# Peptides against a protein of PDB entry 9IZ0: the designs that were tried, part 207

Target 1, 345 residues: chain A of PDB entry 9IZ0
Amino acid sequence: ITCLGSNGHTYKQLVKGGNDDLRQDAVMEQVFEQVNGFLRSYRKTSQRNLSMRTYKVIPLALKTGVIEWVQDTIPLGEYLDSAHKVYHPKEWSLSTCRKLIAEKQMEDLETRLKVYDLVCRHYRPVFRHFFLESYADPVQWFTTQTNYARSTAVASVLGHVLGLGDRHGQNILIDKTSGEVIHIDLGIAFEQGKKLPVPECVPFRLTRDVVDGMGITGVEGVFRRCMEFTLETLRREEDSLLSVLEVLRYDPLFSWLISPLRRMKKQKMQLENFNQPESGNITTDASRDPKIQRNNVSGESEAERAILKVRQKLSSTLSVEASVGELIRIAQDPSYLALMFCGWS

## One batch from the design tools (peptide; made by RFdiffusion4, then SolubleMPNN)

Design b2_p21_2_s4 (from b2_p21_2, 12 letters changed)
Fold by OpenDDE base, seed 2:
Structure b2_p21_2_s4 (fold): chain B 345 residues (1-345), chain A 21 residues (1-21)
Amino acid sequence: as target 1 above (345 residues)
Amino acid sequence: EEREKRAEERKELIKEFEEKK
């Protein structure tokens, strides 16, 4: 829809209805705005303009809301599929790669690693071309690639700390103007991604294409340093962050657990995406949700466990550098990426 | 020629930035 603002300007708005819990997205965006406050207050992060890119979510009902239309964006997965066809037309299709990984999903780690390596050899990274070809001016290229690496670093730390799941290429937008990443569909948080049919086993998305977008320095430049500064800020503001999360503990509208319906939808999407290109067509099948009586006692115990895990991830037992180093290592480990739905790109 | 010049300018920008970190 197009809304007329009180200032006389027209704003494009996406109305989502049906089966998406926009309240989860709105709450996570509020957490990101608080974290952005911490990043602005701390010198090391403020000097680098580090932020989690946010978008406006207005929940109108439990399953209906208005989302800000993020202009000049593209889904990472959409860009990558298009770019692979252009730059590597003789390599395997995304559908071929998905099929081969899927056919081995129930096999042992050794077999899955062999197939992952095979897919990686026939589907090479291309995301550097987003920056190289979109920005002719070297200064604009450098600025946008730097913004991408910074934005990805913030999103990676915050995504790990909050246990954000479902970080596939359609849930990560690239801003074509700034190079920043915009994370969408935030309803899988607090490690609930581990409860998906294909469990999430990486702390954040750091696939070969995500790294290729960082340019020649890969993870060892702006990205690592910005992860360190972000984690240092979050460790400093631990009590403030935990206080924000404690407010969510008492929000009866917030779900600390992945809903059975959302799990089933993601299961269907994971199964259907074996045979179809990533058509972002949310078929709103209006199946009446059974009234899930939330047992409040189970929600409180899961909230407490989630908050405890956030505290554990903010522990100063390891240095910031050691903690970031281990997170980067795990996020790039083939033994984890081979277990993912799309760990090669 | 112009693409090669831009590629060298990009390497210099990276180098200068990593030296100033």
Scores: peptide ipSAE 0.278, ipTM 0.853, DockQ to the pose 0.013
Fold by OpenDDE base, seed 5:
Structure b2_p21_2_s4 (fold): chain B 345 residues (1-345), chain A 21 residues (1-21)
Amino acid sequence: as target 1 above (345 residues)
Amino acid sequence: EEREKRAEERKELIKEFEEKK
């Protein structure tokens, strides 16, 4: 929808309807705006213009709302699929890689590592080409690649601390103007990604293509330093951040748990990527809502556990450098990436 | 030529930024 604002500017808006809980996205965007306040107040982060890119979400009803249209963006996964076909036309297709990983999903770690390594050898990183193609001017190239590494660092720390899940290449947008990342579909938070049919086992997405976009310095350049400054800011503002999350504990509209419907939708999307579209009308008779026993885990007990887990992630037991070093190590570890739905790109 | 010049300018920008870090 295109709306004329009271200021005379025309805004594109996406109206979402259906099973998407836009209230959860709106609440997470409010948390990001508070964190952006902390990043602006701290010298080390403000001097680098560190921020989580946000978008406006206006919930209109329980399952409907208006999202601000993020102009000049592309999904990371869409760019990568296109770029792999251009730069590596003789390598395996994304569908072939997905199939091979998926065929071994129930196997042991050793078998999964062998298949992951095989896929990695036949599907090489290309994301550095985004910056090289989009920015002919070296200064613009450097600026946008730096903005990408900075925004990815903020999103990685904040995504880890808040336990953001479902960080696949379609839920990460790249701003074509700034090079910044924009995270969308925030409906899996507080480590609920570990409850998916394919559990998320990395703290954030730091796949080979995500690293390739950082250029020659990879993680050791802007990215690591900006993660350190971001984590240092969040540790300083721990009480402020926890106070923001405590307000959500009493919000009856905020879900600390993944909805069974979202879990089933994600399971179906994970399974449909295995089956070629045989034209079978699977009339999913939506009438059999299995009475999944609502384990009456009080929403309060889940909120308390989530807040405790945030506090644990902000612990000063390790230095900022040691904590960031461990997060980067785990996020790039083949033993974790081989367990992911798409850990190779 | 122009692509090589741009590639060298990119290396210089990286180097200058690493030196300023």
Scores: peptide ipSAE 0.277, ipTM 0.857, DockQ to the pose 0.013
Fold by OpenDDE base, seed 3:
Structure b2_p21_2_s4 (fold): chain B 345 residues (1-345), chain A 21 residues (1-21)
Amino acid sequence: as target 1 above (345 residues)
Amino acid sequence: EEREKRAEERKELIKEFEEKK
């Protein structure tokens, strides 16, 4: 839908219907707007214009809503698949890499590390080319690459603290005008992503292509320092952030449990990306739904556990520098990346 | 054709960037 505002500007809106509960996305966007308030209040974050990029979500009913259409964006995974075919046409296809990782999913860590290393040698990073091909002016190139590193740092800290899962290349948009990241499909928060069939084992996405987009300094310099300033701000505003999450604890519109429909949809998307359609009529008798032991954990007990985990992640037991250093180490650790659906790109 | 054209346009933009750097 296209709407004309009272200011004479035209706004594009996406009406979403189906099985996706937009209420969780809308609540997470409200939490990000409060955090953006904290980032504007402190000199170290405000002087760098540090923010989580948000988009407007208006839930209309249980499975319907209006989403702001973010113009001039591309999914990170769509760009990377296209760019890899252009810059490395002799390397393996994304489908070949996915197949090899999937075939070893049930094997030991040593075997999974060997196949991850093999995939990494046959699928090299290309994301630096986004900035080089989009910005012929060196000042625009440097500004946009800096904005990317800054926005990725804020999103990485918030992704860790709020336990955002399922941060794959289709759920991360790149703004072609600013170079900033926009996280979409926020229906998996508070470490619920660890309960997926392929669990999110990293605190945030810091794959080889995410790092290649930061330029010659990689994670060092702008990215690391912006993570430190963001975490310093969240530690200072711990009580304010926890008060926002306590309001969310009593919000009847927010689900502290993964919707069975979202879990099935995510599981199906994971399985369909592993199974190339070999045209074999395997009538897998869908009758044995493995009894997902609904651990009858009350939504209230999950909310309390989630708030406790946020408090633990904001702990001042380690310095900001030590905490950020450990998060960056874990997010790049091959022992975790080899366990992911797509940890190589 | 269209993919090759886009590949050449990207190489030209990268070349122009390295010449202005």
Scores: peptide ipSAE 0.057, ipTM 0.648, DockQ to the pose 0.017
Fold by OpenDDE base, seed 1:
Structure b2_p21_2_s4 (fold): chain B 345 residues (1-345), chain A 21 residues (1-21)
Amino acid sequence: as target 1 above (345 residues)
Amino acid sequence: EEREKRAEERKELIKEFEEKK
């Protein structure tokens, strides 16, 4: 839908109906708005205009709402699939790569590393071309690539600290005007991604294409420094951030646990990405809920555990540089990326 | 020519930025 704002501007809005709990996204966007306040308050982050790009989510009901449609965006995965076909037409298809990784999903780490390396050799990075193609002017190119590296750095720190999951290329939008990243589908937070059928083992998405978009300096350029400044800011604002999360502990609309339905939906999406798009009516026969023992871990105990993990991630036990260095190392480690659903791009 | 010029200008911008960093 298109809404006319009180300011006379037209906003495109996506009315999302269905089983997706938009309240989780709305709450995470509120956390990002507070964090953006912290980033504006500190010289090192404000001088660089560091922010998490947000989108407005208005939950209209338990499972329906209006999402502000982020105009002029493309999903990272959509761009990468298209660009890879153009720049590397003799390399393997994304479907071939996915199939090979999945066929080895139950194998040992050594076998999974071998297939990951094989896939990487036949599916090379292309994301640098987004900036080279979209911005003819060198100053615009440099500005937008810098904005990308900055926004990716902020999103990487926040994604780690808040334990954002399901950070695949369809849940990361690229703003075609600014080069900034926009994270969507925020309903897997506080390390609930580790409870997926394919557990998320990386702190944030830092695949070869994510790095290729940073240009010649890769992670050692703007990205590392902006991660450091972001983490430094979040460590200074630890009590403020924890206070925001404590408010969410008492939000009856916020779920600290991934719902069994959402887990099953993500499981199906991970499995259906292997079968051709047959328009099979998803008859959600809700009747065969396996008795997943509701370990009566009260939602309160999960909230407390989540907040404790956030506090631990903000610990000053390591320097900012050492902490960021370790996060970057883990996020790029083939031993973790080989375990991911799509760790090669 | 114009692609090479733009590639050189991009290298200069990177260099200037790394020097100011």
Scores: peptide ipSAE 0.291, ipTM 0.866, DockQ to the pose 0.013

Design b2_p21_3_s1 (from b2_p21_3, 14 letters changed)
Fold by OpenDDE base, seed 3:
Structure b2_p21_3_s1 (fold): chain B 345 residues (1-345), chain A 21 residues (1-21)
Amino acid sequence: as target 1 above (345 residues)
Amino acid sequence: EEKLKKLKEALEKLLEKLDKA
């Protein structure tokens, strides 16, 4: 829909109907606004304008809402597929890489690592070219690349702490004006992505292309430092953050469990992406809308586990630097990336 | 293009030093 604002400007809005519960997205955006408050209150984060980019989500009914149209964006995965064809036209297609990884999904880690390495040699990073080409002015180029590294750092810390899943190239938008990342489809939080058929093994997306966009310093520049400042801020505001999450524990609109429908949709997307033939048996159970008796008991237990897990991730047992160092290491570890659906880009 | 790339890389190094300050 198109709305005329009180300022005389016309705003596009997406009315989303269907099976997606936008209440989870709306709740996560509210958590990000609170975190953005914390980031604005501390000198180290406020001086760098560190924030999680948010978008407005207004849930209207069960599975229906209005989403702010994020203008001037592109999905990371859309850019990468297009750019790879331009810069590396002799390398493998994304479909070839996906097929080879999928054919080995049931093999041992050693075999999967060999295939991952092979794919990586035939599908090189290109995301540096987004910044180099989009911004002719060197100052604008540097500013946007810095904003990208900063926003990716904030999103990576929050993604880890809040257990955001499904952070693939279609769920990460790049703002073409600022270079900042915008995470969309936030319906998998609090490590529920680990319950998918292809479990999410990394704390956040830090693939070769995500790193390539950070420029010549990669993760060792602005990115690492901004992760450290973000985590330092979240550790200082632990009680405030946990209090926000406790309010959500009692929110009847929030689901601490992935809905069976959302699980099935993600399962189907994973199977389609692996070119696995739909074993025809998936069709029969979709018609039983199980009256999901929200066993309130299961939701409360998952909320308690989620809050406990957030507290554990905010633990000061390790230094900020050591914690960030370990997160960066794990997020780039080939042993985890080789297990992902698309860990090479 | 290549000269602009090298200039951008040099500016990146300089401005990262400034963001450390």
Scores: peptide ipSAE 0.064, ipTM 0.734, DockQ to the pose 0.013
Fold by OpenDDE base, seed 5:
Structure b2_p21_3_s1 (fold): chain B 345 residues (1-345), chain A 21 residues (1-21)
Amino acid sequence: as target 1 above (345 residues)
Amino acid sequence: EEKLKKLKEALEKLLEKLDKA
């Protein structure tokens, strides 16, 4: 829908109706606004304008609402697929890489690592080209690349702490004006990504293309430092953050669990990305609604477990530098990335 | 192109030093 604002500007709005719980996104955006308050209050983060980029979500009813259209954005995955075809036209297609990883999904780690390495050799990073081609001016280029590294650092720490899942290249937008990342589709949180058909085993997305966008310093520049300052801020504001999450514990509309419908939708999308469109009428008779016994694990018990995990991730047992170092290590570890749906880009 | 790349790399290193300050 397109709305004319009172300021004479035309705003595109995405009206979402159906199976997507916009209440989850709206609540997560409210948590991000509170975290942005903490980032603005702390000198080390405020001086760098560190923030989680947010978008407006207005839930209208159960499973319906209005999402702000984020103008001048591109999905990371859309850019990467296009850029790989341009810069590396002799390398493997994304579909070929996906197929090879999927064919080995049930194999041992050693076999999966060999296939991951093979895919990595035939699908090289290109995301640095986004900044190189989009910004002719050296100052704009550097500013946008810096904003990308900063915003990715904030999103990585916050995504780890809140256990954000489903961080694939279509759920990460790049702002073409600022270079900042915008995370969308926030309905997989509190480590519920580990319950996906392909479990998420990395703390955040730090694939080779995500790193290539940080420029020549990769993770060892602005990114690492901004992760450290973000984590330092979140540790300082632990009680404030936990208090925000405790309010959600009593929201009967907030789901601390991945919905069975969302899990099935993600399973289908994973399977459809592996099946070439052979026109076979697999009439999957959708009529067998498996009585997924709602194991009445009280939403309260899952909320308590989620809050406990957030507290554990904010623990000062390790230094900020050691904690960030370990997170960066795990997020780049081939032994984890080889297990992911798309760990190579 | 190659000169611009080297200039961008040099600027990146300089400004990384400034962000450490």
Scores: peptide ipSAE 0.091, ipTM 0.757, DockQ to the pose 0.013
Fold by OpenDDE base, seed 1:
Structure b2_p21_3_s1 (fold): chain B 345 residues (1-345), chain A 21 residues (1-21)
Amino acid sequence: as target 1 above (345 residues)
Amino acid sequence: EEKLKKLKEALEKLLEKLDKA
């Protein structure tokens, strides 16, 4: 839909009709707006214009809302798939890589690491080319690469602290104008990504292509420092952040848990991204309903656990540098990336 | 390529300085 704004500008709006609870996205965007307030108040983050890029979500009904269409964006995964075909036409396709990882999904860690390493050797990073192709001017190139590293750092800290899941390349948009990342589909938060069929085991997405976009310093430049400043700000504003999350505890429409339907939908989408349609009638024998022990863990008890985990992640027990160092290490660890749906790019 | 690499390294070092300022 195209809406005319009160300012006379036309805005493209994505009307999402479907099983996606846009209310959860809207709530997470409100949390990001509050965090952006904290980032603006702190000198070290304000001087760098550190922010989580937000988009307007207007929930109209339980399954209907208007999302701001983020103009001039591309999904990271779409860019990477296209760029790999251009820069490495002799390497394996994304589908081949996915297939090999999937075929070993039930194997031991050693076998999964061997396949991950093999995939990595046949699917090399290309994301540096985004900045090189898109920005002919050296100042623009450098500014946008820096904005990318900064925005990725903020999103990485927030993604860890809030336990954002489903951070695959289609849920991360790149702003072609600024180089900033925009995270979409925020419906998996508070570590509910660990409940996916392929459990998320990294704190945020820091794959080889995500790092390749940071330039020659990789994680050791702007990215690490901006993570540190962001975490320092969030630790300083812990009580303010927790107070924002406590308001959500009392929102009867905020889901602290991934819905079984959403879990099944994400499962199906993960599996369908493996199946090229070879015409085999896989009769999905839907009969193995795993007895979801509906432990009626009150939504309140899950909210308490979520808030407690946020508090634990903001703990000052380790220095900011040590905490960020450990997060970066874990996010790049092959032992975790080999377990991911797409940990190689 | 090598000139572009050196320019990138110089720019990254310049922003590391600006980012420390």
Scores: peptide ipSAE 0.032, ipTM 0.701, DockQ to the pose 0.013
Fold by OpenDDE base, seed 2:
Structure b2_p21_3_s1 (fold): chain B 345 residues (1-345), chain A 21 residues (1-21)
Amino acid sequence: as target 1 above (345 residues)
Amino acid sequence: EEKLKKLKEALEKLLEKLDKA
């Protein structure tokens, strides 16, 4: 739909009707706006104009809402699939890579690492070409690549601290004007990504293509420093951030747990992205859902656990540099990336 | 390509100095 604002501007909006919990997205966007306040108040982050890019979410009902359409964006995964076919037409398809990783999903770590390395040799990074092709002016090229590294650093720290999951290439938009990243579909937070059928083992997405977009320095320079300044700001504002999260503890409509329906939907989407449509009746014998004892873990107990995990991630036990260094190491570790649904790009 | 690579490395190092200032 297109809405006319009171300011005379026309806003394109997407009405989502369906099982997507837009209220969780709206809450995470509200947390990001508060964090953007902290980033503007702190000298080191304000001087670099560090922010999490936000979008407006208006929940209308439990399963209906209006999302702001972010204009001039492209999903990272859409760009990468297109660019890979152009720059590396003799390499493997994304479907071939996905199939090989899926076929080894139940194997040992050594076997999964060998398949991951094989996939990586046949699917090389291309995301540097986004900046090289889109911006003929050297100053604009450099500015947009810098904005990408800065915005990715902020999103990586926030994604780790808040435990954001489901950070696949379709849930990360690139702004074609600024080079900034926009994270969408925020319905998997507080480490609930570890409860997916393919568990998320990395703190944030730092795949080879995400790094290739940072330019020649990769994770060094702008990205690392902006992660450090962002984490330093969040540690300073720990009590303020925790106070914002405590308000959510008492929101009876905020779900600290991934819904069974959302888990099943993500499981189907993962399976459908692995299966080419061979018409085989996979009777998913849904009968042996193990009795997940609904331990009525009160929504309050899960909220308390989530807030405790946020506090632990903001701990000053390690320096900012040591903490960021370890996060970058883990996010790039083949031993974790080989376990992911799409860790190679 | 190689001249463009060296120019980019020089610009990234300049930005690194500006971000430390």
Scores: peptide ipSAE 0.043, ipTM 0.686, DockQ to the pose 0.013

